# Ledger of designs, part 70: peptides against a protein of PDB entry 5Z08

Target 1, 168 residues: chain A of PDB entry 5Z08
Amino acid sequence: RQKDEWAKKTSSLMKQLDWFIGEHLGAMLAAEELGGPVVGELMEIDPDDLSAGFNAHGKLKKATSQPDLDRRQRRIDDIWGPQDEQGQAHKRKRGADEALAASAEMRDLIEQLMNKLVEAGGDNSATYVEIPRESAAARFLVRSKVAMFHPNDARRLRLVDFGRDLDD
Target 2, 222 residues: chain B of PDB entry 5Z08
Amino acid sequence: GLPRLIDAIEEASKIPAKRRQTPIKPTIEKLTTHLYTHGASPDSLLRLADLLTLRNHLDQASLAAITRNLYPSSTVSDEVVLRFIGALGHGQLKPTLALQALFLRWLVMVYHLLENPGVLGQVYGVLFDLLDTAAIRPQLCHLLALVTRRKHVRPFRIQAILTLSRQTGGDPNLTGLLRVFKNYYPEIIVGDATKGRASAFKHPDPQWRQHLDEIQQRRSEA

## One batch from the design tools (peptide; aimed at target 1 W19)

Design b2_p23_7_s1 (made by RFdiffusion4, then SolubleMPNN; from b2_p23_7, 9 letters changed)
Fold by OpenDDE base, seed 3:
Structure b2_p23_7_s1 (fold): chain B 168 residues (1-168), chain C 222 residues (1-222), chain A 23 residues (1-23)
Amino acid sequence: as target 1 above (168 residues)
Amino acid sequence: as target 2 above (222 residues)
Amino acid sequence: MEELQAALEAGDLGRAMLLLLSL
């Protein structure tokens, strides 16, 4: 019964989370991955304002020395640069594809984090998910204080266990 | 610099306003201007937290002005948080309830900058027991909405909120907090107490948030 | 749901996520 209620609640939550990820968060994570504003710092991104282009002040120049920055910056310029009608359609499609990819990455990451938390059975050391990269999704979860990196290994992420104190 | 301004205010805070050789207001204005422009380091935040929370001879307007400009340039330590939490409630040595409401509002606005958000969870009971204090209830419910975890949602607290909600005629902030509880335990029968208008606990000051983000961003670039 | 909606409408994503993950 409690497990079923938890499962129903988790299912309802997962549906709401899935909706939120798909409708809102995915696009914002994609924007962050593309060097746009950091997710959670933006108050009112009207979906219509997301379409209007972020002004240049959202540049957290993370000096991430990684060579992949140039490709992402190019993608920003490709998304936000002056485009003809054909270019706008390609940008919209690319933006939609990046939002879908970011949504999928966030969903998968949350699922992995939750699965590891359940599997660990109360062992904090076993709750870590190995992440292939520091994604906007991972950073967002950490900023939101939902997840934390391993103190010594930024490739290992775990949920902040808010639930453990119930079984005692 | 900020440390020297704090030094001057600390010394002035020990002396009654009528016995000060120089007016403190110009120094407070310099401090608040500096805080608005640059924010406060962790060390400066601790010193300012002591000035705000400990009984001294500073006037309420000055304390409120400092609190409204208390932008962290970095993280907020557990020690700073605990100073503000310790200042809550009734007592002759405690700050005014109006100032306590500003502290709670501040904690809400800087919650994402806490070094250890878990510190608020450790003092959850202290916060929860203050819900009967009407003057701080709006900000307190907002902070509790952020802090509440499944471990905090206990039957006695559910009942306490339900009782207090009835006693207050359905305070929207209590209804909002009870909805947060229901998120952890949807089986909580809230009855008619949740049919009322609930507070959405929106960010208390969007302009303050934007300005904080600008200060925080400058640090990440330095 | 309303608080989540309100947090989402207010652009408070951190709160929305906390509300979502608290569920």
Scores: peptide ipSAE 0.021, ipTM 0.295, DockQ to the pose 0.044
OpenDDE base, seeds 1, 2, 4, 5: peptide ipSAE 0.019, 0.019, 0.020, 0.018; ipTM 0.280, 0.304, 0.280, 0.279; seeds 1, 2, 5 fail the geometry check

Design b2_p23_7_s2 (made by RFdiffusion4, then SolubleMPNN; from b2_p23_7, 9 letters changed)
Fold by OpenDDE base, seed 4:
Order: C-alpha cells, then structure tokens, then sequence
Structure b2_p23_7_s2 (fold): chain B 168 residues (1-168), chain C 222 residues (1-222), chain A 23 residues (1-23)
C-alpha cells in the first residue's frame, strides 16, 4: 500500500514535472542560455521571442533596423540571419528547438540526479552527477535549492536531500 | 594662469590644425605642465572635460596628454563625471575608444575625489551596457567594481556577464567583476567563469596617485 | 497540487520545483 501510494505519487509528480519542464521551464531555460533573463525574471517567454534574442539587459530585442548594432548584437544577427519572413520562420524554429533542447537537458539532468540519489543508498558522497557544463538547467536547480554543487568541484552536482535536512 | 591656457586651447580647438596660425603644441605643453604642478580647479576641470569629450580639432596626442595630467586640485563634480560618461560608446561624435579608456582610467583614479560617488551608480546601466566594447572593458570593469552595490547586482546582469565571459573566453576583468558581484550574493553561481584568473583591480598608476595626493595636500594647506 | 499551482501562478518556480521534487 505505501509503496503503491509512493509509486503513484512519484508517477504523478514526474508527469507534473515533465509538464512543467515542457510547458514553462524549457523556454525560460533556453532564454537564459541565449543570454536572456535568468529563469523566473520573465515568466512568459514564447519560443518565438527566443528567436529575437536578448539584449544585455535580458530584454527581448526589438527588430530595430538600425546598423549601429553592438558587436554582440551583430553576432546575434549573424546567428539569426536576415529578418525577412523566411528568416523569421527559421528564427522561430530555432527558438522552438532551443526550448526543446533545454527541456531535454533539464529532464536528463533531473533523471541523472534522481538515479544517483537512489543508487547511493544514503551515501551523500555517491549522489553526485558529473555535469559537462554549467547549464541553465544546473543553475536553476541550484538557485532553487534543489541541487548543490560539490564544495570542491563545481562539475559535480547532487540533489539536496530534504529528508535529511529536516531530521537535523 | 590655467584659465588663459584653456582659453587659448578652446579657440585653437575650433580651427583645423592646417588652418591654425600658431602651433598648439607649446600651449598644450604649458597646460599639461601647469596641471602637473598645480592640478585643475572644479571650473577648469569642467572646461577641460568639454575639450576632451566634445568633437573638436585637437589631435589625439594632445587630448591624451591633457587626460594623463588631469589632476584635480580639489573635488570632481557630477557634471564633470557626466561629461566623461556621455563621451563613452560608439559613434562619429564620440572620442576614440583609446581616449575613452583613458577617461575611465581617470575616473577610477579620482573616484575618491568625487563630490557624489552615487552619480556613477545612477548611470550604472550605461556603464554596464558598454562591457561588450573590448577596448574599454578593462577600465570599465574596474570602475564598475568600485561602483557596484547590492542594488546593481541583478539576475539579468549576472547572466549578461556570464554570457560575455563565455564569449570572451573568460576575460579576467569580467571574472573580477563577477567576484565583486559574488561578494554581495555569495550564492551566485559563477561556474567556470570565476575559476579562472581574475583581475585584482589594483590602482592603475601608483605614481599618478602619489602625485595626486601631493596636489591635494597643497590645497589643504592653502 | 494547489500549492504547486499557486507557486506556478505566482511565478515561484523554485518553490514549484521543490514541491515537485519533495514529493
């Protein structure tokens, strides 16, 4: 009974988490990776908005035709090509692809973190996942106090064990 | 005196070098010598700031020489600061990026003499947005390191520096600025960007500082 | 569920994530 309730709760939570990642978090993570706002600063990011890129303020770049584009702006324009209708469609597609990629990265990272937690059998030293880079996903988890970096190695990430912190 | 030298340079600055009846270089040398010996009053600083920041016919070497000898004899007003800040960035009417770097260096070196250091905090956004300009970034990061307060450390700015740090291959000045940010928010995840070499933002010119202190001491005795 | 929804609606993604993972 308790295992079945736990399994049902975990399954329900995983579905909700997957939904949350796909519907909300992915676009925000992609925006952060693209140099946009940090996750949570701008809650409603359309994948189409990702195509416009972000200025140094984390604001959506308005399609300004003016040539005095900062080198950063030029590089973004070079990445995103001409703002013709075809260019906009390509940009939108790329924004959607970035959101999907960010969602996939977050899902994979959470899965790895959870798997390591289960495998460790209560040994906190064994709960670390090695991350290839500090992604927006990793940063979000740490900012949210859901994960922690290893004190001596920022390439090692683990879930915060909320169960232990309540008993201490 | 200094005002008469400034008058002569102001008039000469209106005329292309090829059309000047007299070479300006001797007057610039007199000005820089005077500035080195006595410094500039607030009024003289404002006039010199206009000469340095506004488009005129003065050559870059003369402008640089004035900037290198721009010792305040007293305080630096908000108006003087804003002239230099307004001269930053790209544009045909703006000073060269090399001269802008000297202005930022000057602001760093005279920061303790500002009448209102808070004025730089008010224009923090303007300064921060110029971080992508590589030619002025070292001095700009140093100035921002002095100016940054908790209110300026925002998520979007953290992310902007992180992104720029990645794009620049970990510019030590950006890493230094991120360390300043981390002092206000230790929880800032700086990742690999802060593991690298960071600038310590040491005083750019200790000899200039010493000479400035000597000029400032003479004012207190007068 | 209601807390999660409230956290999401409030834009507290950190809380939302904690609620999702603490369960």
Amino acid sequence: as target 1 above (168 residues)
Amino acid sequence: as target 2 above (222 residues)
Amino acid sequence: MEELKAALEAGDLGLALKLLLSL
Scores: peptide ipSAE 0.089, ipTM 0.283, DockQ to the pose 0.024
OpenDDE base, seeds 1, 2, 3, 5: peptide ipSAE 0.087, 0.086, 0.096, 0.082; ipTM 0.284, 0.290, 0.321, 0.288; seeds 1, 2, 3, 5 fail the geometry check

Design b2_p23_7_s3 (made by RFdiffusion4, then SolubleMPNN; from b2_p23_7, 9 letters changed; failed a check: too like the target's own chain)
Amino acid sequence: REELAAALAAGDLGRALGLLLSL

Design b2_p23_7_s4 (made by RFdiffusion4, then SolubleMPNN; from b2_p23_7, 10 letters changed)
Fold by OpenDDE base, seed 1:
Structure b2_p23_7_s4 (fold): chain B 168 residues (1-168), chain C 222 residues (1-222), chain A 23 residues (1-23)
Amino acid sequence: as target 1 above (168 residues)
Amino acid sequence: as target 2 above (222 residues)
Amino acid sequence: MDELAEALRRGDLGRALLLLLSL
């Protein structure tokens, strides 16, 4: 009964999320991947805070590795190219293609995350999806509190199990 | 129109009720009726925010009535948000805690209309430091739940909420906020306080939401 | 569920997420 209600709720949520991804989120994620504004509030992820974790008393542990910020800055110049009508049409088409690609990446990531959650049967250690990169999609899900990175491995992402976190 | 109603109320707000030549209540009723029907423009919202947040001679019932009908017809500017945030806390010049709770409720209900939601993230510390104020805590926790990002989930804040949760006997709103924090950091042991009923932070007023949507839709058609 | 749909439609991600968290 609870699983079926969860499945129905999840299906309805997935339809709404799919709509949101297609209509709004894909373009915003594509903009973020292209070096545009971050979808939602810019979370300055202090990597040091991530690797540190928190102890049972809410105290920060110590963090090690800084990922390289440099690659994002160069792509801003490609977005501001000349305003000719053909250039605008190509830019609009490229923007639409990037939005579709970002939408597909987000859908696939959510599907993988959901499948792992179902397969894990309750084992939180088995709910992690391996991500090839920290995509705008992955970052969005984490910023959105829908997903979380593994405490020790930023390549592993899982859904926040809101149902279980109610009982723990 | 709305600007003239605001002008009349601004003038009346400078005068003690006992010294007014005319009762202000009929003008407040006209204002609230207008706001309910048409909403408030960004300019009108700013003027109304000043009337609501600055010390004046308006009565609490009038201020509450304006706040309950403060439907934005458009977006909500950072300046409007900051007026309401600046009005929070203890002080002789600040609005009553009851009115502050209405302001926080309003911010929750119009959060999706903010021109820059990030403005609330910038004042996160100011909001967080008010969690000990019981009278505004329910609405404050709801707003913080919307605003909280990973950058805000710091060890000292986790410890502060845990301590306050213990001191309050596990306030459901604090438990709800701790769950929001735990979503960013699962390793946060929210002790026996999580065994309690957490607030789900549901929309404070579904009817107000529906009416806001109707006002917003009319603007898109104009 | 309806509130979540509505929050997503409005682009209120924070609310949509809170609602997701409350499920």
Scores: peptide ipSAE 0.026, ipTM 0.317, DockQ to the pose 0.073; fails the geometry check
OpenDDE base, seeds 2, 3, 4, 5: peptide ipSAE 0.020, 0.024, 0.025, 0.025; ipTM 0.305, 0.313, 0.322, 0.325; seeds 2, 3, 4, 5 fail the geometry check

Design b2_p23_8 (made by RFdiffusion4)
Pose (drawn by RFdiffusion4):
Structure b2_p23_8 (pose): chain A 102 residues (1-31, 98-168), chain B 214 residues (1-190, 199-222), chain P 23 residues (1-23)
Amino acid sequence: RQKDEWAKKTSSLMKQLDWFIGEHLGAMLAAEALAASAEMRDLIEQLMNKLVEAGGDNSATYVEIPRESAAARFLVRSKVAMFHPNDARRLRLVDFGRDLDD
Amino acid sequence: GLPRLIDAIEEASKIPAKRRQTPIKPTIEKLTTHLYTHGASPDSLLRLADLLTLRNHLDQASLAAITRNLYPSSTVSDEVVLRFIGALGHGQLKPTLALQALFLRWLVMVYHLLENPGVLGQVYGVLFDLLDTAAIRPQLCHLLALVTRRKHVRPFRIQAILTLSRQTGGDPNLTGLLRVFKNYYPEIIVSAFKHPDPQWRQHLDEIQQRRSEA
Amino acid sequence: SAKRRYLNLEGVRQSVLAGYAAA
């Protein structure tokens, strides 16, 4: 099957993203850098793991977030995540993976 | 003759205007004239794109003059296209929004000359996420309309464009893009973009006809 | 499922880079 290539590509891409978060983004968020990288990654991992966990239930894809988390503000500003309209302490990913003809 | 002019613009591009031993306007005009007559080669286009895209000491009027006369001889590379794409939106590394509108207009006018038109499809999200920026929205919509293929019409983009249409009170450029979206998915709830400058299209065609000569 | 995870990750990566460029 062609499945593990979609796995190989994902494990490879995950590493490239973590490299970018650690090397470039955490430092930008500080303005320590190491702390910002760890929390951004944890947040992205939590965000992505849940989006698929819901499959069809669009309502269950919100994660709890500290009040003034800069990581969520960046992710919302970058249009990779969205706050819940009723309150801003829950957050969901934009659902890039959902496709009509997937 | 053209590379020598670019070499001069590149050096003047590195120092402030008052420190220049010569006024640059005469040299910019020579470049503009040469580009009008002969077009820009693939390599010259790449160098000109760097000058238009990176932060330097060139003034706005000179950059706009160059952009307006950027008729390609032969083809347009991915290296050139991506530099203009990376120059879009807000950020300290990026050019003015006015020049960005000119770059987007230029990409529409030279869309048929790209060596790899699919490259725009590979950055489709970068173009799309910038639709909120009103200063460049009309030109973005036209380019996105040419670039949109079925694989790009995803539910999150359908919803995002609908929300933006409602919140802007109905931008006709957004509804024009939604029309293109509906061509791929008619299930969607319901300006046919014309060429932005016909004289420029005509002048480009004349220059491009030299490719048939040997 | 693996394809969907990939597309989510690719979308995050690309938009994150574009967000960083907007700094």

Design b2_p23_8_s1 (made by RFdiffusion4, then SolubleMPNN; from b2_p23_8, 15 letters changed)
Fold by OpenDDE base, seed 4:
Structure b2_p23_8_s1 (fold): chain B 168 residues (1-168), chain C 222 residues (1-222), chain A 23 residues (1-23)
Amino acid sequence: as target 1 above (168 residues)
Amino acid sequence: as target 2 above (222 residues)
Amino acid sequence: EWAKKLKELEGVYQRLLQGYSEL
């Protein structure tokens, strides 16, 4: 009974988390990875906006004004897709793929952090996840006080133990 | 102190080993012991970077020993980073590829201590163009994995990694770097030629990391 | 173990939401 209730609550909460990451956070994380604003400075980022890219100030660039992004996009389109009427659909798809990638990275990172915290059995030294890079996802988790870097190793991230703050 | 040890080594570095009045090895051992115990200040790091990267009469074993003990006590400046980057590649005036691999390993291990991590992003092209150099590729891929941002993931670089991966029979470090690229562009097909275990780019030396952490903690308590 | 995992997940979710709302 209690295990089933916990399993159900966990499943429900995971679905809510997945929705939040997928529908809101993913696009913003993708924007930050693109050199856009830090997550939170732009509340609603359309995948189409991600495809336009950002200027050096993190502002949306109008599609016409970035010859280097257009050259990059053209060469990516030359490598990954035909130049035709599908080019706008490919730009939109690319923005969506970026948001999906950011969402997946955030999700995987949260899962790893949670698993390590559970596996550590209270050993704080064993709670660290090695991250391959400082991603927008990792930065967001730290800013949100969900995770913390190891004091001396920015490649080691741990979940903040919310359980300790409740027993004191 | 450390400055006097560096002075002695700088002077000795100007003179061929056969013409030195005193063996430098005891001074190198004192330097490496000091570095291991206390680390190097930013100023000392710059001087040591010059000793390591500029052509001089120091032997490879001494240069390697200094590099292996090059613990920053504080931050690592852009200037120090640029000295090591400038020392990379082929050339008669450049350090050996073995020493360059140690420099890249060092940059990986101190990446979190860079005053401006963006400096490596500015020289990304220089680093990327060295991927064909097999002797430094493992550490270079690891450094690039840390440095890579979306702005660096360009079609020509994707194609270059794919081509080089085919040419190398699927070097796991290139596959690892391509996975980092794929995080920015999911549409990147890690083709059949990259069928292999990608490098996870784990910390190159956990003991070195732990010792660096101990040196850095003493800075925060001071 | 499950209770701890759930509590952590709740904490993660709440702090993510709070972090999002404060941004």
Scores: peptide ipSAE 0.140, ipTM 0.315, DockQ to the pose 0.255
OpenDDE base, seeds 1, 2, 3, 5: peptide ipSAE 0.133, 0.126, 0.112, 0.138; ipTM 0.342, 0.375, 0.344, 0.300

Design b2_p23_8_s2 (made by RFdiffusion4, then SolubleMPNN; from b2_p23_8, 15 letters changed)
Fold by OpenDDE base, seed 4:
Structure b2_p23_8_s2 (fold): chain B 168 residues (1-168), chain C 222 residues (1-222), chain A 23 residues (1-23)
Amino acid sequence: as target 1 above (168 residues)
Amino acid sequence: as target 2 above (222 residues)
Amino acid sequence: ELAKKLKTLEGVYQRLLQGYSSL
């Protein structure tokens, strides 16, 4: 009974989190990844404004860990390239795709962080998730005080243990 | 190691070149070689930022050489960024405008390594108010193009760019920055003064980028 | 375990909302 209620509450809260990530965070995170505004200091970005920034080649090639510089530089070139109607439509579609990708990355990262915290059984050394890159998602989690980097390794991210802070 | 080279340069920076017992150039060359090979740690970056931004007795060629080899091996802290921002503008205690242009170029090239990219957004006004300074305008516009967010695109800044664009005969960098603004507010009338070629703000140095990536990769394997 | 997961998720969600609202 109590376990079922907790499972139901967890499922409900996860759905709310998924909605919040998809509807609000994903677009902003995508904007940040594109050299857009840093999430946490931003005025409302219209999702439509995010969509306008992407280039014409629509295949989601696997995010090869291209340095954040290359993404930002491409954005500058894409911003100042000829704005034809086809370019705008492709930009809109790509923005939606990047918002979805950013949402998925954030969701996956949160899930990994939560799973590691549970698996660690209270061992703080085992709570770290190794991140392949410092994503907008990772940065947002840190800025929001949801996660923290390992003091000596910015590739290691852990969830802030909210359970300990509440039981003390 | 790098700290000892910095120590030697810091001590030499306190002394006028004519009063130095030993030429500093060989030590600068060792420093720049080390930076090129290994990059600079956050602590070393801060110390080097102070050497570059604070008034001292180092020659402009040495300062420029350090700046051109200022590869971060890690991240770039807010403190390092703020040192370079604080060095911008006119004043007797400020670095030369040529060196300031190199600092802005450096900030553009390391912008992806900033611990907090938002720090540049916080100082956006300071950066924006320097747009009238022709010597740094190209790099400043490039940095602002990276930093600009919807919150920064205000009517007074739009008007300021438009006015400055007219006054400069349509500086391509200002036209480029105005295009960035127009992405947030499509209704911005890019008047006749901006019909000129806009800068595309391409990466200032692709070779420097590649070498930075190699340094950053080594850190990732360590 | 499930209670901890729920508390953690609540904390995550609240801090994400706060981080977003402080925008």
Scores: peptide ipSAE 0.252, ipTM 0.357, DockQ to the pose 0.261
OpenDDE base, seeds 1, 2, 3, 5: peptide ipSAE 0.241, 0.243, 0.236, 0.248; ipTM 0.392, 0.386, 0.437, 0.371; seed 1 fails the geometry check

Design b2_p23_8_s3 (made by RFdiffusion4, then SolubleMPNN; from b2_p23_8, 16 letters changed)
Fold by OpenDDE base, seed 4:
Structure b2_p23_8_s3 (fold): chain B 168 residues (1-168), chain C 222 residues (1-222), chain A 23 residues (1-23)
Amino acid sequence: as target 1 above (168 residues)
Amino acid sequence: as target 2 above (222 residues)
Amino acid sequence: EYAKKLKELEGVAQRLRQGYSQL
């Protein structure tokens, strides 16, 4: 009885999470990955300042490294620029595909993080998931205080333990 | 009870130690014992915040002992937070930098008990401008790491941390704060600016945390 | 074990929603 109730509640929460990721978060994560605003940015930061990046001297890289700016700006322009009906359909499809990919990445990452936390049995060293890249999904989880990076290794991410309050 | 102990300490705080008829240490010990056992109510916490932050005749050891035992039994009000924030920085009327570091450490440890965590976000600029103060920087960076949201991550602040990091030879706390900023601005280069490892901003006192949790649990059962 | 997983999932879902609402 209790196990079945827990299974039902878990299934319900998973469905709600999948819906939330798919309907709300995926498109914004995709926009961040494509060089758009970080999820939750108000537009007030000049995209040019963001795209230039900060060098080791904390100065905006001057516009001379055109390729990354051009790639992000082209991607932004390729996402939001006025295109003919056929171009809009291709853009919409590409945007939808990127949103689906971002949703899948977020979902997979959450699942891996949860699985590792359960498998670790309380060993904090075993709770880390290795991530192939610092994605928008990973950064979002960290900003949301859902996950944290390993202090010395940005490739290792772990879930914040919300459950510790039960075992004491 | 705790209010009477606070009354006695408040009255003693108005008088220089050499002019006190009765030693205050036994009363401070009773207060710290009471705080350790029961914590401080919101009202008591405000009164204690005033004792800790306002210039008075209490000795630094007593103030530090109170701060180390300043367990909230409930929530922490905006007013209490603002007392501690107002006490930060340089000035003849401000507490010592050592005591300020204890206040910042306390704010880190009770951050989850703030009635309005947003209050620290409102004073973010005040906190950020104190990063040049080396004596409080470790705890200040930790607090800022908790408080930082997107709206706080601005180009001028990124540049300020990078500049200060270079000037300090790569303070690991500044590197840790930059790593927090990088979550909002992935373009921030953290590694090249700092020869040092980033601070993990671990809980500064696990035993204090455990004891706080016990005090807080007793409140939920009452 | 299942209760812990559920609590974690609830925490994740809540924080994700809060993160989104603060956007």
Scores: peptide ipSAE 0.181, ipTM 0.715, DockQ to the pose 0.316
OpenDDE base, seeds 1, 2, 3, 5: peptide ipSAE 0.033, 0.161, 0.084, 0.080; ipTM 0.339, 0.645, 0.286, 0.269

Design b2_p23_8_s4 (made by RFdiffusion4, then SolubleMPNN; from b2_p23_8, 15 letters changed)
Fold by OpenDDE base, seed 2:
Structure b2_p23_8_s4 (fold): chain B 168 residues (1-168), chain C 222 residues (1-222), chain A 23 residues (1-23)
Amino acid sequence: as target 1 above (168 residues)
Amino acid sequence: as target 2 above (222 residues)
Amino acid sequence: EWAKKLRELEGVYQRLQQGYAEL
């Protein structure tokens, strides 16, 4: 009985999480990953201005054309750029594919973080997941106070333990 | 009870130590023992916040002892938060920087008990402008790391942290705060001037946290 | 073990929803 109730609650929560990621977060995370607005706010800050950084006098440095920023701007232009009808269908398909990829990345990251927390048996040092890159998914989890980076290694991410506050 | 102890300390705080008929130390010890055992109600927290933040004749050791035992038995109101924020900075009427650092540490440790965490977001500018004050910077960066939302991350504040990081030789608390900003704006280049280790912003006192949780649990059972 | 995993999942879901609402 208790195991069946637990299994039912877990399955219900997983379905709600998968729906929330797929229907709401995926497209927004994809937009952030492609150099669009960070999930939820219109960037009041030009990404080029932030990437260029500020000099000692508070003036914008000349944007060092890092090839990856040009790729992000091109990807933004590929998602949001001019409406030719054939281009729209390909852009919609690419946008849908990127949203699916971002949804999968978020789901896999949450699962890895949860598995590591359970496997660690209460050892906080063993709860870190190694991430290949700082993704929009990883940043969103940190902003939401779900996860935290290792202070000296941005490739290490762990869940914030919410359960310890209840069992002590 | 706690209200009677606060009454006695409030009256004693109006009088210079040399002119008091009775020593205040035994009453402070009773207060701190009571706070450690039972915590403070919202009403008692407000009275204690006024006692801690307003200029009076209490000694620094007594003020520090009260602050170290300031366990909320319930929530922390906006009014209590604003008393502590209003006590920050330089000025003849302000508490010592050492006591201000204890207030900021307390706000970090009780952040999850705030009735409205948004109140700290409304005073974000006031907190941010104090980052040049070295004596409170570690606790201030930790509080800002909890409070920061996207609306607070602006180009002028990014530049201010970068400038101050260069001037301080890469203070790890400033690097930690800039890393929090980078979560909202990934385009932020943490330049070579921030090659310092970032602060982890760990809980300042795990024993204090555990004792707070025990006080909070006893209230949910009553 | 399973009760802990459920509490963590509930916490993750609630904070994801809160993070989205703060956008």
Scores: peptide ipSAE 0.218, ipTM 0.754, DockQ to the pose 0.311
OpenDDE base, seeds 1, 3, 4, 5: peptide ipSAE 0.217, 0.119, 0.214, 0.215; ipTM 0.753, 0.734, 0.754, 0.749

